Peptides against a protein of PDB entry 7PB4. Designs and how they scored, part 206

Target 1, 105 residues: chain A of PDB entry 7PB4
Amino acid sequence: KMLNIKEYKEKLLSTLGEFLEDHFPLPDRSVKKKKKNIQESSVNLITLHEMLEILINRLFDVPHDPYVKISDSFWPPYVELLLRNGIALRHPEDPTRIRLEAFHQ
Target 2, 218 residues: chain B of PDB entry 7PB4
Amino acid sequence: DALQMAVGYFEKGPIKASQNKDKTLEKHLKTVENVAWKNGLASEEIDILLNIALSGKFGNAVNTRILKCMIPATVISEDSVVKAVSWLCVGKCSGSTKVLFYRWLVAMFDFIDRKEQINLLYGFFFASLQDDALCPYVCHLLYLLTKKENVKPFRVRKLLDLQAKMGMQPHLQALLSLYKFFAPALISVSLPVRKKIYFKNSENLWKTALLAVKQRNR

## One batch from the design tools (peptide; made by RFdiffusion4, then SolubleMPNN)

Design b2_p16_6_s1 (from b2_p16_6, 6 letters changed)
Fold by OpenDDE base, seed 3:
Structure b2_p16_6_s1 (fold): chain B 105 residues (1-105), chain C 218 residues (1-218), chain A 16 residues (1-16)
Amino acid sequence: as target 1 above (105 residues)
Amino acid sequence: as target 2 above (218 residues)
Amino acid sequence: MAELTLRLLVQELVEL
């Protein structure tokens, strides 16, 4: 039974990954304009899949404080997507922190 | 150069020591407006100023004026547009600024150097269709962006649901007609053969300036 | 719908 749950979880994660790649791909910021001066902080944006993985892992690892700090690697459209669809919630006192919504039915 | 000083002012922000902050701001804003409407702005200047207008660094009145003068001399960088969409999602700009941005994006669409990255934002634009204020302009943008690969069953259903809610809006009909063109099997509903695609004239604000840009680049 | 699918997939993962 436990092995089947793990395999099912892996399959769901894979399905989610494929879904996210198809529907919500990251824009390629790779236009390294060579010119020296504007320190565009080359912060590598993470995928929506990676963002969700971070949020899910935090919920399981630290259930009493399931909030993740929004880093510069978090693409703002993804954050907004999660918030608008009720997948994530902002911390009530710290808008720089988000958590996965507790889907407790 | 007066323009460089003006752009630098908006980029770096007001230097603390100026007693007449508002007069200085107005002076620089007028400089940007004057150059933009006469000659257009370089892609780098648009990159800087567009981000400033959407970042919430200044008040809505200033942001609106900056956004209205985002007129290219030649081209707009796709990267500037991607960054701008990112700022829209941060929620520091007003609803009116969002509407103005989509109007601007539609008006300036042909002057954007590339569309590959903008096409990747298709899903985000499509999600904005639910905003009644944005819907007409987003439909127009999607009409310009839509490829066959974007026409999926779930998007068809959403458009039909929106039509059921909002009625047979001309902008929705235009987008649905394009969807039917790419994927006729997904849209069983007989769309009225509207001979003329009708979008709100989002370009009216920039019509004269855009004509001038097109003439200079011929 | 894509958004709903996303929500459903995430919900299913969390409830696991």
Scores: peptide ipSAE 0.408, ipTM 0.676, DockQ to the pose 0.279
Fold by OpenDDE base, seed 1:
Formats: C-alpha cells, sequence, structure tokens
Structure b2_p16_6_s1 (fold): chain B 105 residues (1-105), chain C 218 residues (1-218), chain A 16 residues (1-16)
C-alpha cells in the first residue's frame, strides 16, 4: 500500500509538472549580462512545479507551521496564481509567507 | 540630458531634502511626457519607466501619467513587458492602472520586438478574463496571441461560460471565432459570421503618437 | 479549467 501511494504520488507530481509546463511555463529571462554594474540579482526563478513541491513538502513536514517565506526565486505571477485559485493562502500577519491550502473540507 | 535626469529621478527616487518634491516630480514628469509624445522613448527608458509605473513606487496619478507616455521611438523590449506583467500580479497597482496597461499592451503590440516570451504568458492573460473590467482588452490581446496550440477544451468551456454570464459580447465572440477557426470540433455552437471584428478602440489614447512612430520608422 | 485542474491535482496530492 505505501509503495503504491508513493508511486502514485510520483506519477501525480510528474503529471502536474507536465501540466504546469504546458500551461504556465516560466518566461526565459535572457539575462543578457550586459556588464553594467547594476547587480541585477541573478536570482534564478523556480518553476511553478518546484514552488508547489516546496509548499506541499512544508505542509507535510511542518503541519503546525506550514508557511513558506516568499523568496526572490518565487515569480510573482505564480504566487498570485496560487492565491487567486485558492491553492495557497497568505499568512494573516505576515504577507511574505504563504501556505498550501488545507483542502480538508 | 533633461530626459536622463528625469528618468534617473524616477529610478533613484526623490532625494529626501527637497521641500519642493512635488514641483521637482512634476518637472521631470513633464520632461518625460514631452519627449515621449514628440520623439518617443528608447527601449531602455521604457523598461525603467514602465517598471516604475507598475511597482507602486509612486501614487496612482503619477503612475497613470507615466504609463500614458510609454510611447516607443522604435521598439519595446519583450523583457519589459514580462517584467510589467510580473508587477501586475504583485497587486500594488490600481485596477485602473491594470486596465490602462492592457490597453497600452494592445496598442503597442506591433512595436514589441519579440513575442515568444509574451506567448508563454498566455495562461496568465487568460486567467485575467475573469476580471470584468479587463475582459474586453484581454480578449483583444488573446486574439493577437492565440495560436492553435493554445486552443484547449477547457479554455473553450471557460469562454462559453463567460459568454453565458456576460452575454454575447463582441470581444468574446471575436475570440471564440478565432478559437473555432483553429479548432472547429471544439465549438459546436454556430457563431454569427461577423464580417468585421470589433474590439474596443484601445489605441485611441495613442492614435496620434502611433501614427508618428510609424512615420518615423518608415 | 486549467486552474481548476491545477487545484484538483494539488488537492489530490495533498490528500494523498
Amino acid sequence: as target 1 above (105 residues)
Amino acid sequence: as target 2 above (218 residues)
Amino acid sequence: MAELTLRLLVQELVEL
């Protein structure tokens, strides 16, 4: 049973990944390193898949504090997408933290 | 250069010590407006100022004025548009600014240097169809962006649901007609054969400026 | 629907 659940979870994650790549791909920021000294923080944006994995893992690993701090690697459109669709919630006191919605209704 | 000083002011922000902050702001804003309407702005200037207008760094009135003068001399960088869309999602700009941005994006669409990355934002634009104020302009944008690969059954259903909710809006019908063209099997509903597609004239705000840009680049 | 599908997929993953 546990192995089947893990395998099923992996399949679901894979399916989710494919779905996200098809519908919500990251724009290729051609960081043309033009040498001008503006420290454009070369912060690599993570995929929506990776973002969801972080949120899911946090929910399971730390269920009493399932909130993840929004980093510079979090593309704002993805954060908004998750919030608008009720997939994620902002922390009531700290808008820089989000959690995966507990779908336990 | 007066324009460089003005752009630099907006980029760096107001220096704390000036009692005449509003006068200085107005001076620089007028400089940008005058150059933009007369000659257009360089792609780099648009990149900086567009981000400022959408970042919430300044008040809505200032942001609106900046956005209205985002007129290219030649081209707009696709990267500037991608960054702008990111700012729209942060939620620091007003609803009116969002509407103005989509109007601007439609009006300036042909002046954007590349479309590859903008096409990747298709899903985000499509999600914005739920906003009644944005819907007409988003439909127009999607009409310009839609490829065969974007036409999926779920998007067809969503458009039909929107049509059921909002009625047979010309902008929705235009988009649905395009969808039917790419995927006739997905749209069983007989759409009225409209000889002319009518979108809201998003270009009206920039009509004179756009004509001037086209004349300069010929 | 993509958004609904996304929600459903995430929900299924969380309920697992």
Scores: peptide ipSAE 0.437, ipTM 0.821, DockQ to the pose 0.266; fails the geometry check
Fold by OpenDDE base, seed 5:
Structure b2_p16_6_s1 (fold): chain B 105 residues (1-105), chain C 218 residues (1-218), chain A 16 residues (1-16)
Amino acid sequence: as target 1 above (105 residues)
Amino acid sequence: as target 2 above (218 residues)
Amino acid sequence: MAELTLRLLVQELVEL
């Protein structure tokens, strides 16, 4: 039973990854390495998959404080996508923190 | 160069020590406006100023004026547009700024150097159709972006649902007609054959400027 | 559907 759940979880994560790549791909920042001194802080944006993984893991690891701080690696359209669709919620007092919605009805 | 000083002012922000912050701001803003309307701005200048206008660094009045003068000399970088869309999602700009941005994006669409990354944002633009203030302009943008690959059954359903809620809007009908062209099997509803595609912004704020840009690039 | 599918997939992962 436990092995089947792990395998199912892995399959589901893989399916989610493929789905996210197909429907919500990260735009390739053509970081034109043009030498001009704008230290565009090359903040590496994470994928939506990685973002969801962080949120899911936080919910399981720290259920009493399931909020994740929005970093510069969080692509704003992804944050908005999760919030708009009720997948994530902003902290009521700190808009820089988001959590995964507890789907437990 | 006066333009470089003006762009640098907006990028670095007001130097604390200036007694006349508002006069300095107005001077630099007028410099940018004058150059933009006369000659257009370089892609690098648009990249900097567009992000500033949407970042919430300045007040809405200043941001609106900056955005109104985002007129290219030649091209707009696709990367600038992607970054701009990212700023829109942060929510630091006003609703009026969002509307103005979509109007700008439609008006300047042909001057954007590439469309590959903008096409990846299709789903995000489509989600913005739910905003009544944005819907007309988003429909126009989607009309310009839509490929056969974007026409999915769920998007058809959403458009039909929107039509049921808001009625047969010309901008929505234009987009639905394009969807029917790409996927006739998904749209069983007889759309009125409108001979003319009508989008509300045929007369954009930049009409005269765009004509001048096209004349200079011939 | 894509947004609904995303929600359903995430929900299924969380309920696991």
Scores: peptide ipSAE 0.408, ipTM 0.675, DockQ to the pose 0.320
Fold by OpenDDE base, seed 4:
Structure b2_p16_6_s1 (fold): chain B 105 residues (1-105), chain C 218 residues (1-218), chain A 16 residues (1-16)
Amino acid sequence: as target 1 above (105 residues)
Amino acid sequence: as target 2 above (218 residues)
Amino acid sequence: MAELTLRLLVQELVEL
């Protein structure tokens, strides 16, 4: 039973990943390394898949405080996508924190 | 030069407006406006200023003026557009600024150097169709971006739902006609064969400038 | 649908 759930979860994650790549791919920010020495900390943007994994994991790991701080690695369109579609909620007092929506049955 | 100083001011300049700062701001804004309308801006200048206009660093009036003078000398970098869309999603700009951006994007579409990454943003643009103020301009943008691969059953349903809500808007009909062209089986509704696709003249704000850009790049 | 599908997929993952 547990193995089946794990396998099913992995399959769902894979399906989600494929879906996200097809519909909401991360644009290649060709960080043109312009050679000028400004260490623009090229904050590597994470995929929407990775973002969702973070949110899901936080919900499971810390259900009493399921909020994740929005980092510079969070692509704003992805954050907005999740918020607009009711997949995520912004913290009422801290707009820099989001949680996965509690999908009530 | 005066333009570099102006761009530098907007990029690095003090956020807090003081009365003396307003005169300086106005001076630099006029410098950018003058150069943009006369000669156009370099892609790098547009990259900087476009992001500033959408970042919420300045007030709506300033952002609007900056955005109105985002006229290319030659090309606009696709990367600048991608960054701009990112800023739109942050929500620090006004609704009027968003409308103006989409109008700008449509007007300047041919001057964007590449479309590959912009095409990847198709889903985000499509989501903006739900905004009644944006819908006419987003339809026009989507009309320019839509490929066969973008025409999905769910998007067809969304467009038909919008049509049911808003009526048979010319911009929506234009987009639906394109969808029907790519995927006739998905659209059972008889669309009037419009010989002329009509979009709201988004380019009117830049008509003279665009003519000048085209003349310089001949 | 994409948005709905996304929501449904996420919901299914969370309910797991």
Scores: peptide ipSAE 0.414, ipTM 0.690, DockQ to the pose 0.267; fails the geometry check

Design b2_p16_6_s2 (from b2_p16_6, 6 letters changed)
Fold by OpenDDE base, seed 5:
Order: structure tokens, then sequence, then C-alpha cells
Structure b2_p16_6_s2 (fold): chain B 105 residues (1-105), chain C 218 residues (1-218), chain A 16 residues (1-16)
């Protein structure tokens, strides 16, 4: 049973990954070298696939506290996408934490 | 060869400098059609052309013609189908193209190499039941895909609600009967005993081609 | 519509 769930999860994540690469790619950082000296902390944004993987893993690994802290690597439009579409929920007391929605629990 | 040139044309798009774009397009489209109906297409050719047909790169007439000639020589990759479904979500294809795709998917179902990834799209297909134009074909597809694990209480409710709205459609009854088979406790309603399952004959467009494919692969 | 597919794919993952 567990192996089948893991394998199924991996397959689904792979399918999701391919879908996300095609339809939700990170915007090309148009290297508009605007010279503004602000130490834009070169925070490497993670893909939506990676973000979902983190959220899914947290839900399965820590079901009693399925919330993930939003890091600077989380592209804000992706967070909004997940929230608007009922894929994720914000923590009621901590807006910096999000979880996957409990679909049909 | 002529087919590779045709596929390459659709993949790369029309070269700007050709004054006779429409004639060139028609030539390549006819090449693809001729090969597909005579010999079928390789899995790689289907992968390329199926995505093109659903991407909205070309007009609806061209996309429809491409999709109609997505006839395998041997197999269709499930990855190609997954990618195709992803394009359906982007909404660049017409409603008629979506209907044609589901008809194609049902007709070609046995030629898809694997079903594991397609089964993961069960929820997506199920959501498409709400589209009245798609519903008959989606029911047929779901009838082919449904496993016990897919039969959930919420899906049962949705099917019953859909039946209440649309009436006792043969395609819905077929799917509900399958659901009752897998999960009799979830469906308290007595379903009429249908001796025959009735789906729209989606295969009619490809019937001759599919017979030829089956004969070549024996 | 792509967002709907995304939701459905995630839903299938969560419902495992």
Amino acid sequence: as target 1 above (105 residues)
Amino acid sequence: as target 2 above (218 residues)
Amino acid sequence: MKEQLLRLLVQELVEL
C-alpha cells in the first residue's frame, strides 16, 4: 500500500511538473540591468512545481501541522494563484503560513 | 522524407518569406493526412502534431484536420495525451476541437501505451462532465478509466445531480452503473438494468483506419 | 481553465 501511494505520488508529481513547465513557467527574469544598486538579494525563486511539492510533502509528512512558511523563494503570484483557486489556505493566525486545502476531508 | 518535412513545417511554423503560405500549408497537411491514413504515424510524429493541433498555433480548420489524422502506426504515448490535456486547459482550442479530442481519445484509447498518467487526470475529465457538448464523450472515457479508487462519494453526488438536471441519459447511466458496481453502498438508487451500454460511436471517424492499424499490428 | 486543472491534479494528490 505505501509503495503504491509513493509511486502514485511520484507519477502524479511528474505529470504535474510537466504541466507546470508548459503552462506556469517562472517569468524570464528579463535582465533589464537597470543599474539600481539595491542589493536585490538574489533570492532564487522556486518553480511552482517545487512549491507544490513542498506543500504536498508537508501535508503528508506532518498532517497535524501541514503549514509551510512562505519564504522569499516563493514567487508571490504563485502563492496568490494557489490561494485564489482554493488549492492552498493561509493559516488563520499567521498569514505567512500556507497549507494545501483538505480536499473532501 | 516528405513527412519529416511536413512535420517540421508544423513544428517550426511557416517561414516568413514564403509568398504562398497557404499552398505550402495545404501541401504539408495533405502529406500528413496521406501518410496517417495509409500507414499511421509514429509516436513521435503524433507527439509533435497533437500538441500543435491543440496549442492554437494554427487556425481551427487546420487544427481539426491535424487532429483527425492523429492515427498511430503502433502506439500513442501517454505523455502525448497528458500534454494534449494540458493544452485543453489553456483554452486556445475551440469547443469543437475539444469534442473532437475526446472522441479521438476514446477511439484511440487502446493504442495508448500506458494509462497510469491518464488515470491521474481522472478528476479533470470528471469536471468536464458539466460541459453538455463534452458530457457524452467524457462519460465514455470515464467508463474506460474508472477504477474503484476513483469512485468517491462526492463524484457520486455530482453524477446524481447531473442526472437530475439532464435526465437519465444512456451515457450517464452507463457510468453510474459502473460506479454502483465498484461501490454499491454509495448508490442507493435502483438503476435500470441495461443489457447494453450505449455510448455515441466516437470511433466512426477512424473506424477504417483503426481496422487497418489492428491488421498491421497482428 | 489551466488553474482548474492544477487544482484537480493537486486534489488527486491530496486524496491519495
Scores: peptide ipSAE 0.542, ipTM 0.511, DockQ to the pose 0.493
Fold by OpenDDE base, seed 1:
Structure b2_p16_6_s2 (fold): chain B 105 residues (1-105), chain C 218 residues (1-218), chain A 16 residues (1-16)
Amino acid sequence: as target 1 above (105 residues)
Amino acid sequence: as target 2 above (218 residues)
Amino acid sequence: MKEQLLRLLVQELVEL
């Protein structure tokens, strides 16, 4: 049972990754060129897949504090996407922290 | 079912209370209260009763009691919330009922099935910040709803104007901190780094009931 | 539709 769940989880993560690459890719670095005043923060943005992986892992690894700190690597539109679609919730006391929504509702 | 009869009374019942009707009304209120606090209400029951509480069909005391027992068994329909907000626009409910509704909305926010339509009401909620009685609870609601696209220069100005009028209120600072997070270029003012965001505890009225709902849905 | 599918996929991962 546990092995099958692990394998299924890995397969599901892989499927999610492929889905996210196809439908929610990071904006090409080239679009940053036109708006001069965006400080080229040389911060490597993580994929939405990596962001979700971090959030999922935090929920499972630290269920009593499932919140992840938003770093500069978190593309703001992805954070907004997750919050907008009820996939993530903001911490009530710290706007820099988000968690996965508990879907067991 | 006693609950169905109670809900049916509030939905279809006569507006003009006779003395015998007051006893009947109290019986049905107690039935709704008892079920809501023990088991929660179905989404359909909340839809009916929430609208009744805000429609002005009954007196403020009755409306307040109904609204206090709007505790879900599982979920609250977004449509019920949208309809409820529409009644706030009609202005037939008391100021105390409006405050209670916003407290309820914040407390029950996680139990609302969808947020898409509620997010479209952002401008309406933001306009309600001008009401000093609503402002703390509206700030909390906006803190839950605010997206980057909602953070506009005119709204920043309105929040700063409110801060100038009301002082550095914790709930307003929480919302401004979120606005600064989404749009740092719009907020040139140095906001104090608050380690903790503090909102008035809107959940206090439903704390025990919400714990029970969360436990049943685990 | 894409966002709904995303939510469902994440939900399945969390419920596992």
Scores: peptide ipSAE 0.538, ipTM 0.496, DockQ to the pose 0.340
Fold by OpenDDE base, seed 4:
Structure b2_p16_6_s2 (fold): chain B 105 residues (1-105), chain C 218 residues (1-218), chain A 16 residues (1-16)
Amino acid sequence: as target 1 above (105 residues)
Amino acid sequence: as target 2 above (218 residues)
Amino acid sequence: MKEQLLRLLVQELVEL
């Protein structure tokens, strides 16, 4: 039973990853080259898939403190997307921390 | 072969320089239709064409025709179905295309190689119950997908609310009966013991083709 | 609509 859930989770994550790659791709680095003044923060942006994996893993690993600190690798539009759609919640006291929504409430 | 040329046309899109774009489109569409209905399509061909039909790359008439000929030779990849569902969410397809897709999904359900990923989309399908046009077909799909683990109190409430709104629809009653089977404690309401589960016969569009597929795979 | 699917997929993952 547990193995089936893990495999199912992995498959779901894979499916989610493919979905996200198709519909929520990171902006091509090439387009940002033209406007000079945005500090090329050399920070490798993570995919929305990776972001969700981090959030999901944190929820499972540390359910009493399921918040993840927003790093520079978090593309701000993705953070906003998650917050706006009720997928994630911002920490009430620390705006730099987000968690997955507890969908069971 | 002619099918590969047709699939390649839909995949790559119309070459700008063709004066007879519509004639070429129709030729390739007829090729796909003819092969699909006679022999079925390979899983790879279904993957490509199903995505095209739902991507909004072509007009609704073309998408409808493509979707109607998504008949497998052997199997449909679950990945193709997942990708298709992703396209439904993008909203580039018409309501009629969505209905047709769910009808197709129900009709082709047994030909999908695996169900694990599709079962993960249970919540998405369940949310589509709110669409009155989709509801009968989604109920049928959910009836095929529902496991005990899917029967949650909030879903029971939603189904009961939907029944209150729509009345005692046969497809909804079938799903509720299944829910009651898995979780009798969650459904206190006496459901009429319908001996016969009646779903809209989604298979009717593909009945002859499905019989042919089953005969070839014996 | 894509955002709704995203929410539902994530919900399903969290509910597992």
Scores: peptide ipSAE 0.540, ipTM 0.522, DockQ to the pose 0.532
Fold by OpenDDE base, seed 3:
Structure b2_p16_6_s2 (fold): chain B 105 residues (1-105), chain C 218 residues (1-218), chain A 16 residues (1-16)
Amino acid sequence: as target 1 above (105 residues)
Amino acid sequence: as target 2 above (218 residues)
Amino acid sequence: MKEQLLRLLVQELVEL
């Protein structure tokens, strides 16, 4: 049972990844607008796929504390996308932590 | 060849310099239609053209004509179908195009090479049952896709609620009967024993073309 | 719209 769930999870994540690559790509860094002061935060932004993978893995690995700390690698528009669409929830006491929504068991 | 030029035109879009854009479009569209209905299209051609038809790159009339000629020579790639479903979610296609796509998907279901990724989209298809225009075709698609693992209590409730709203529709009864087969404990309601499962789309737009494809691949 | 599909895909993953 557990192996089949993991494999199915991986397949779903793969399908989700393909969907996300097509419809939710990271903004191309190439808009070199010349204005000086945007600190090149050297932080590599992760894809929405990677973000969801982290959230899903946390839910399965640590179901009693399924919250993930928002890092600088989390593109803020993706976080807001997940929250706005009821895919993720903020921790009630720590707004820097998010979890996947408890969908219908 | 003429087909490659036509596919390339749809993929790359109209080159700005052509004064007679509409005649060029019609020429290429007729080329695709002629090849598709005579010989079918290669999986790669379907991949390109199906995405174009659903992307909103062209107008609804063009998209409808492209989608109507998505006839395989041999197989359709599952990846093409997944990409197509993703475009449905972007909302750049008309309601009529969505209906046509589901009709196409049901008609072409046996020609799709794999079903694993399509089965992962089960929840998306199930959510489309609430659209009255899509519901008959979605029920048919779900009838083809449903596995025991998809039959969940919440989906049973949604189907029963939908039946309460729209009445005992033949397509909904067919799906409920399949659900009862996989999970009899979840459906306490006596379903009428239907001797025949009837979906509205028993006569698809592609019947003649699909018979020809099946004959060529024998 | 595309967000609805995203939600449904994630829901399917979580409901496993």
Scores: peptide ipSAE 0.546, ipTM 0.539, DockQ to the pose 0.513

